# Peptides against a protein of PDB entry 7AE7: the designs that were tried, part 177

Target 1, 321 residues: chain A of PDB entry 7AE7
Amino acid sequence: KVYKDLREFLEVLEQEGQLIRVKEEVNPEPDIAAAGRAAANLGKNQPAVFFEKIKGYKYSVVTNVHGSWQNHALMLGLDKNTSTKDQFYELNRRWDKFPVPPNVVKREAAPCKENVIDKDINLFEILPLYRINEQDGGFYISKASVVTADPEYPDDFNKLNVGTYRIQVKDRDRVGIQALAMHDIAVQLEKAEAENKPLPIAITIGNNPLVTFMASTPVGYNQNEYEFVGALQDGVPMDIVKSDLYDHLYVPAGSEVVLEGHIIPRVRTVEGPFGEFPGSYSGARLQCEVKIDRITHRTNPIFENLYLGIPWTEIDYLMAL

## One batch from the design tools (peptide; made by RFdiffusion4, then SolubleMPNN)

Design b2_p21_6_s4 (from b2_p21_6, 12 letters changed)
Fold by OpenDDE base, seed 3:
Structure b2_p21_6_s4 (fold): chain B 321 residues (1-321), chain A 21 residues (1-21)
Amino acid sequence: as target 1 above (321 residues)
Amino acid sequence: SYKEVEEENKRRNEEAEAAFL
């Protein structure tokens, strides 16, 4: 089984009994985090949790999409009861199919292009934002696949980077991003900042689960995460589409929300604190700032966000494979 | 409403900045 988008995966999770649907209106705080913790306490079969109605917001949230070995098996299109050993075997077998180039689809064929916001941008209108942890300094987008390119080689598709980074919402149209020196985005940003130029960026939310997996998996600077997604789909190419603002940036065609903008050159602002693990906080630091210039989104977009609960976090599963 | 959340986000960012400086 191959998934074009998050929605196809959520449908399979629900069919397999690996998704809890919360139909009653919830408060963003504390109910989302509390329900996530309650789901985690169900043991080995930790389901995804889908919140249909959130007080004060128009759209839905889903958490814990990658939060179990059953969900990982289903992500690979395997039986949900596939052993961790057999999941690793199959992942390694498929990894050898790299590279599998993606299909570039037309704009009119890409679900992420259904709606456009290019003025009066307000992230709070589009994303049901909440504090993941009680002591967080703000609201975080914790499960985005962030697309950047090498500004020296913008047409080199092998240098297109899709990564996962800590993103704090600063205001309606600005986010802080943690670009650590060990990340490929930091190399690209250094090149842009050397010339005092903005770095083009697309922050993609609610993707094909293998895109999210690969964005969380370190690869070589000259290796494209989309070509690994095709490999992990057992040789079936994924669908990508050109960004609206930049000819050299490609985003997953099925993304729920795409935030297009730029990293402001040589600007650093306070970001944090954030509870990266239960009871462990990364303090406030000076981090990069992104201006959001355009949003594209699916109709009734789903905000996929990371579950950070006890006993296992969703990131533990993403890093364990 | 999301407007109240936006105002709270602004307050928290201002507090974090003041605590860092």
Scores: peptide ipSAE 0.439, ipTM 0.914, DockQ to the pose 0.807
Fold by OpenDDE base, seed 1:
Structure b2_p21_6_s4 (fold): chain B 321 residues (1-321), chain A 21 residues (1-21)
Amino acid sequence: as target 1 above (321 residues)
Amino acid sequence: SYKEVEEENKRRNEEAEAAFL
């Protein structure tokens, strides 16, 4: 099976008994993290947790979408009981289909374009933000697929990068992003900053699960993650749409939320601490700052965020294959 | 100073949350 968006995947997870739906109103803190930990303690078959109602917020949160081997098998469109070995075999078989170019859909056909916010931007109105860990320095967007391009080759689709980075909310319309030197975004940012230019960016939240998987998987600088998504879909192209602000940036057509903006050149602000693992905090550091200039989102957007807890974090499954 | 930036960052996050809630 191929998924167009997060919603189609969540439907399958629910059908397969791999999603817990919390219908009662919860507090953002500590209830989201506590319920995630409780779900993780249910054993090896860790379900996704969908929070329908969050006190103070309009929209929903889902966590632990990739947080089990069963969920990972279902992401690949396999039986949920497919062994890790067979999942790896199938992933490798499909990987050889690269490149599978995406379909560029019209703006009117892209669910991520259903709503637009271009003034009075407030991330808190769109995303039910919370501290993932009690000791976190702030609110994090931890499972976004971040789209950037080479500023010297903006029209080279092979240099379009889709990556996962730690993102801290700094203000209503600003986020900090952790761009490590080993990431393709850091190379692209270095080029922009050399000229004191902003780096165009699209931060996409709540995607097709294979987009999220590929955004967490390192590929070559001249390889496009969307073309691997098509390969992992067994040769079925994924759907992308042009960003609203930039002709050279393409986002998943089915994204729940798209934050369009720019990395401010030569600005660094404190980001962190963040609890990447239980008892392990990445200390506060000076990191890049993004100005959000436009938001597009689906009606009733779902905030997909990373689950971090004992014994296995969701990141362990995103990096395991 | 680095400390001043940390304090400002905390203030900004608290202000953003308080301005919504």
Scores: peptide ipSAE 0.295, ipTM 0.791, DockQ to the pose 0.062
Fold by OpenDDE base, seed 2:
Structure b2_p21_6_s4 (fold): chain B 321 residues (1-321), chain A 21 residues (1-21)
Amino acid sequence: as target 1 above (321 residues)
Amino acid sequence: SYKEVEEENKRRNEEAEAAFL
């Protein structure tokens, strides 16, 4: 089975008993984290948790989408009880199908384009933001697939990078992004900053689960994550669409929310602290800042965010692969 | 409301900046 978007995957998770739906209104803090911990305590078969109603917000949150081997098997379109060994075997078998080029769909065919916000941007109106950890310096977008290109070779599709980065909300239309030197985004940013130019960026939230998986999986600088998504879909291309602001940036057609903007050149502001692991905080440091210039989103967008909790984090499953 | 959360986010960022400097 192949999924076009997060919604198709969540439907399967629910059918397979791998999604808990919380229908009652919850407080963003502490209820989201508390419910995630409660779900994690159900054992090794950790479900995703879908919060339909969040106090003070219009839209829903889903967490722990990748938070179990069963969810991972389902992501690959396998039986949820597929052994870890067989999942790895299938992953490796499909990996050899790289590259599988994506389909570029028209704007009118892309669900992520259903709604547009190009003025008076306020992230808090679109995303049910909350602190993942009590001591976090702010609200984080921790499961976004961030799209950037090489400023020197913007039309080289092989250099299009889709990565997962820690993103702190700084203001209604600004986010801090952790671009470490080991990330491909840092190479691209260095080129832009050398010329004192903005780096075009699209921060995509609520994707096809294989997009999120590949964005968390290191690949070569000259390898496109979307072409691996097609490989992991057993040779079925994924659907991408041009960003609204940039002809050279492509986003998943099915993204729940797309934040289009730019990394402000040569600006560094305080980001953090953030509890990256249970009981471990990454201190505050100077990081890059993104200005959000445009938002596109699906009607009733789902905010997919990372589950961080005891005894296992969702990161443990995303990094174990 | 999301406005109160926005204000709280601003306060927390300002506190984090002040603690870093």
Scores: peptide ipSAE 0.454, ipTM 0.916, DockQ to the pose 0.826
Fold by OpenDDE base, seed 5:
Structure b2_p21_6_s4 (fold): chain B 321 residues (1-321), chain A 21 residues (1-21)
Amino acid sequence: as target 1 above (321 residues)
Amino acid sequence: SYKEVEEENKRRNEEAEAAFL
């Protein structure tokens, strides 16, 4: 099975008994993290946890979407009881189908374009933000697929990067992003900053699960993650759409939320601390700052965020591949 | 409300900045 968006995947997870739906109103802190830990205690067959109602917010949260081998099997469209070995075999078999170019859909056909916010931007109105860990310096968007391009070769689709980065919410319309030297985004940012230009960026939230997987999987600088998503869909192209602000940036057509903006050149602000692992914090550092200039989103957007509770954490499954 | 959470987030970011400097 192939999924167009997060919603189709969540439906399958629920049908397969791999999603817990919390229907009662929860407090963002500590209830989201507590419920995630409770789900993790159910053993190796850890379900996703979908919170329908978050106190003080309009929209839903889902966590632990990739948080088990069963969920990973289902992501690949396999039986949920497929062995880890057979999942890896199938992953490798499909990987060799690269490249599978995506379909570029029209704006009117893209669910991520249902709503637009281009003024009075407030991330807190759209995303049910919370601290993932009690000692976090703020709220994090920890499972976004971040789209950037090479500013020297903006029309080279092979240099379009889709990556996962630590993103701290700084203000209504600003986020800090951890762009380390080992990331493709850092190469692109260096080129933009050399000319004192902004780097265009699209931060996409709540995607087709294979997009999120590929954004967390390192590939070559001249390889497009969307072409690997098509490979992992066993040769079925994924659907992408042009961003609203930039002709050279493409986002998943089914994204729940798209934050379009720019990395401010040569600006660094304090980001962190963040608890990347239980009992381990990466300290505060000077990091890049993104200005959000436009939001597009699906009606009733689902905020997909990372579960960082008891090991195995969701990050362990995303990095184990 | 989310507005109260926004104000708390601002306070936390200011505290983190002050602790870093």
Scores: peptide ipSAE 0.458, ipTM 0.919, DockQ to the pose 0.820

Design b2_p21_7_s1 (from b2_p21_7, 14 letters changed)
Fold by OpenDDE base, seed 2:
Formats: C-alpha cells, sequence, structure tokens
Structure b2_p21_7_s1 (fold): chain B 321 residues (1-321), chain A 21 residues (1-21)
C-alpha cells in the first residue's frame, strides 16, 4: 500500500491497532508527554497516540507515528508483523529503484493549500505547541520535513533538500533552526549568507510517513529525497506541489501544515536547551532564525510531533532503518 | 494550560535560555 498523506497512514495504524485515540480533553503539559510514555510502556506494539482535544488549542496532535517496528512495516505497506530483517530487505530492494521522480500536482489538487494565512501570523493558532521535555527551553517542532534549495543552483531539482532539523518556536512568526555543518541546509545557508541574502525555506509538518523517514535519512547533496520516497513506494511517484512564495521550492502535496518563510541572513539567536535524548539536554546555543511569511494548511490540521519521553522513541526507530 | 499561559511559558523559557547564554 502507498500513502498520499499522514491521514491515510493514521487510518491504517488505527485499523491495525497501532493507534490510540485520546478523545478526552488533555492539557498540553504534562498530559501529551505522559500519554506518550504510557503508550510506549505497552511494549512491543508502541502505538501512535492521537490527541483529539487539547486545552487552549483548536487542533489535534499526533505523536509516536514511527514509534515501533510494526508502524515501520505498515509505513512500507507490509504486514505489521513483518520482521525487522524482512523490512530491511524490502527497504534495500526498493532503494535500488532510485530515482523515482515525483509528480508535480496543481495547487488546486494539493490538500496542503486548502487554507492560507498571509498576515497576522501566529503559530500558536495553528499548532498545539507543548514542551516535549519538562526542562526544554521552549516549544519544539521536532518532526518537520524542511525544504530548502541551493541558492546558486535554485532550479537544480537534485539539490532540493528535504531534511529534519531541531526547530524551536521563538515568537508568533519566528522559529529557531539548528542547521548543523553536517546537514545539506548548512551548505545552502552558507551560500546565502555569503551574499547576505535570505535563504528561502518551507517547514512542512504532518507528511506522508515515507517523507518524514527520508527527511531523517542522510542522502547525497545531489540527491532529492522525494525521488527516494518514490523508490520506497516501490516505484509509485509521490505528489509534490510548488510552494506559494518560491518557484523553486516544492512541498509534499498532502502536508498538514506548511510554514513558508526565510532564514534571516547573518542573524543568530539563543535556542535551547532541548532534551534530544531522555535524560540528556543540549545546552543553549546561538542558532539561525526563520521568519515565517506565509502558512498553508489542511482544514483541521494535525500537528505531528516527535515522542521523546523514554528510551526507544520514534527517533531511535527513524535512525535504525 | 490556556493559550495565553502557553505563549507566556514559551516567552519565559526563551528568555531564561537567552539569559543563560
Amino acid sequence: as target 1 above (321 residues)
Amino acid sequence: MEYDEVEKLNKERNAAAEAAF
């Protein structure tokens, strides 16, 4: 099976008994993290947790979407009981299909374009923000697929990067982003900052699970993550759509939320601390700052965020395959 | 937490991180 978006995947997770739906109103803190820990304590099946109602917010949260081998099997469209070995075998078999170019869909056909916010941007109105860890220095968007291009070669689709980065919410329309030197975004940012130019960015939230997987998987600088998603879909192209602000940025057509903006050149602001691993906090650091200039989103957008509350979290599974 | 409490918490935590740097 191939999934067009997060919603089709969540439906399968629910059908397969790999999603817990929390229907009662929860507090953002501590209830989201507490319920995530409780779900992780169920052992082998570690379901996704979908929070329908969050106090003070309009929209839902889902966490632990990639949080088990069963969820990874289902992501590949396999039986949920497919062994880790057979998942790796199938992953490798599909990887050899690279490249599988994506389909560019029309704006009108892209669910991520259902709603637009282009003024008075407030991230708190769109995303049910919470602290992932008790001692975090703010609210994090920890499972976004971030789209950037090479500013020297903006039309080179092979240099279009889709990566996962640590993103702290700094203000209503600003986020801090950790662009480490080992990430392709750092190469692109260096080129933009050399000219004192903004780097165009699209921060996409709530994607097809293979997009999130590939955004977390290191690939070559001249390889497009969307072409790997098509390979991992066993040769079925994924659907992408042009960003609203930038002709050279393409986002997943099915994204729940797209934050379009720019990295402010030669600006660094304090970001952190963040609990990257259970019981391990990073220090505060000077990090890049993104101005959000436009939001597009699906109606009733689902905020997909990473679960980090105990060892063997989603990140461990995302890095293990 | 209500919406305003969440926004306040974010600002307080960010300011604490900025003061620690």
Scores: peptide ipSAE 0.000, ipTM 0.291, DockQ to the pose 0.719
Fold by OpenDDE base, seed 1:
Structure b2_p21_7_s1 (fold): chain B 321 residues (1-321), chain A 21 residues (1-21)
Amino acid sequence: as target 1 above (321 residues)
Amino acid sequence: MEYDEVEKLNKERNAAAEAAF
C-alpha cells in the first residue's frame, strides 16, 4: 500500500487500531504532551494520538505517527505485526530500487495549495503550537521535512535536500532552525552566507510518512530524498509540486502546511532550550533564523508534531530502521 | 553579526554538537 499524504496514513492507522482520537477539547499545555506520554506508556503498541480540538486554536494536532514498530510496518504497507527483522529486509529490498523519480504535479492538483497566506502571516493561526516539554524555551516544530537546494546549482535536482531539523517558533512569521555542519542544509547555507544571500527554504509539515522517514535518514549530498521515497514505495513515484516562491524548490504535493521563506544570511538568534529526551535539554544556542514569506496549506490542516516522551521515542523509531 | 563571527559561532556550535554525540 502507498500513501499520498498523512491523511491516508492516519486513516489506515485508525482502521488498524493504531490511532487514538481525542474528540474532547484539550488545553495545548499540558494535555497534548501528557496524552503523548500516556500513549508511550502502552509499550510496544504505541498508537498515534489525534487531537481534534485544541483550546485557543482552529486546527488539529497529531503526534506519535511513527511511534511504534506497528506504525512502521503500516508505513511500509505491511501487516502491522510484521517483525522488525522482516521490516528491515523489506526496507533494504526497496532501497535497491533507488532512484525512483517523483511525479511533478500541477499546482491545481496539489492539496498543499488549497489555501494561500501571503500577507499578515501568523503561524499561530495555522499551527496549534504548544511546548512539547515543560521546560522548553518555546514552541517547536519538530517533525517538519525542510526543503533546500544548492544555491550554486539550484537546477540540480540531485542536490535538492529534504531534511528534519529542530525548529523553534520565534515570532508570527519567524522560526529558528538548527542547521548542524553534518547536515546538507549547513553546506547550502554556508554557500549562501558566503555571498550574504538568503537561502530559499520550504518547511513542510504533515507529509506522507515515507517523506518524514527519508527526511530523518541521511543520504548523499547528490542524492534526492524524494527518489528514495519512490524506492520505499516499492517503485511508485511520490507526487511533488513546485513551491510558490521558488522555481527550484519542490514540496510534497500532499503536505498539510508549507512554510515558504528564506534563512536570513549572517544572522543568529537565541533558540532553546529544548528537551530532546526526558531529563536531557539541549541548552539555549545561537541558531539560524527563517523569515516566513508565504504559507500554503490544506483545508483544515493537521499539525503533525513529534512525540518526545520516555524512550523509545518517535525519534528512536525513525532512526532505528 | 559579521560573517566571520557567524562562521566562528557555527564552527563552535557544530564542534560542540559533534562532541555531544
Scores: peptide ipSAE 0.000, ipTM 0.288, DockQ to the pose 0.032
Fold by OpenDDE base, seed 4:
Structure b2_p21_7_s1 (fold): chain B 321 residues (1-321), chain A 21 residues (1-21)
Amino acid sequence: as target 1 above (321 residues)
Amino acid sequence: MEYDEVEKLNKERNAAAEAAF
């Protein structure tokens, strides 16, 4: 099975008994994090948790989408009981199919383009934001696939980067992003900041599960994560669409939400703390700031966010292979 | 800034953004 979007994957997770649906209205805090912890305590067969109704918000949240070996097997379109060894073997077999170039679809064929917000941007109207950990310094977007390009080679598709970065919501239309020197985005940002130019960015939320997996998987600077997604789809190309603001940025056609904007050059603002691991908070530091200039989203967008709690956390499964 | 000052500032910013919803 190949998935075009998060929704097709959530449908399979639910059919396979790997998704819990919470239908009652919950408080964003503490109920989302508490229910995620309760689901993680069900043992090795951890389901995703889908919250249909969040008090004060219009839209839904899903967590722990990658939070088990069963969910990982299903992501690969395998039987949910496929051993970790056989999953690893199949992943490596498919990896050798790289590159599998994506299909560029028309704007009218891309579900992420169903709705547009280009004025009076408020992230709280689109995303049911909550503290992942009780002591977090704010609200985080922790499972976004962030798209950036090399500003010296904007038309070089091999230098298009799709990565996962820590993103703190700072205002209605602003987020902090942690671009560490080891990340490909930091190389691209350094080039933009040398010229005092904004770095174009698309923050994509709620993707097909292999996009999220590849965005969390280190690849070479001259390798495109979308071409690996096609390889991991056993040679089936993924669908991408041109961003609305930038001719050289492409986003997953099926994204639930796309935040298009720019990293403000040579600006650093306080970000953090965030509970990256149980009982471990990374200190507050000066980080980059992104201005959100445009949002595109599916009708009734699902906010996919990372579950953090007790080992094995969702991040452990995303990094385990 | 100390941790507590940073946490306070981030909470105040997010609360202001939430209150404007």
Scores: peptide ipSAE 0.000, ipTM 0.269, DockQ to the pose 0.101
Fold by OpenDDE base, seed 3:
Structure b2_p21_7_s1 (fold): chain B 321 residues (1-321), chain A 21 residues (1-21)
Amino acid sequence: as target 1 above (321 residues)
Amino acid sequence: MEYDEVEKLNKERNAAAEAAF
């Protein structure tokens, strides 16, 4: 089984008994985080948790999508009871199919383009933002696939980077991003900042589960994560679409939300703290700041966010293979 | 922030990240 988007994966998770649907209105805090912790306590088979209604918001939240080995098996389109060993062997077998080039679809064929916001941007109108941990210094977008390119080689598709980074919401149209030097984005940002230029960015939320997996998986600087997604789809290309602001940035065609903008050059602002693990907070640090200039989104967008609770967390599963 | 301060902060963060692993 191959998934075009998050929605097709959530349907399979629900059919397989790997999704809990919360139909009653919840408070963003503490109910989302509390339900995530409760799901983690269900033992080895941690379901995703889908919140249909969040008080004060229009749209839904899903968490813990990658939160179990069963969900990982289903992500690979395997039986949910496939052993971790057999999942590993199948993942490696598919990895050897790299590269599988993506299919570039037209704007009109991309679900992520159904709606556009290009003025009066307010992230709180599109994303049901909440504190993941009680001591977090703000609201985090913790499961985004962030698209950037090499500013010296913008047309080199092999240098297009799709990565997962810690993103704090700073204002209605501003986010802080943690770009560590071991990340390909930091190399690209260094080049842009050397010339005092903005780095173009697309922050994509609610993706095909293999996009999220590959964005969390280190690859070579000259390797494209989308070509690995096609490999992990057993040779089926994924669908990508050109960003609205940038000719050289491509986003998953099925993304629930795409935040297009730029990293402001040579600016650092206070970000954090964030509870990366239970009882472990990263301190407040100066981090890069992104201006959001345009949003595209699916109708009734689903905010996929990371569950950070009792180990194993989603990040542990995303990094364990 | 001047570029040299940004570069210095990046180097300091990298060294701290490498020391945490």
Scores: peptide ipSAE 0.019, ipTM 0.373, DockQ to the pose 0.030; fails the geometry check

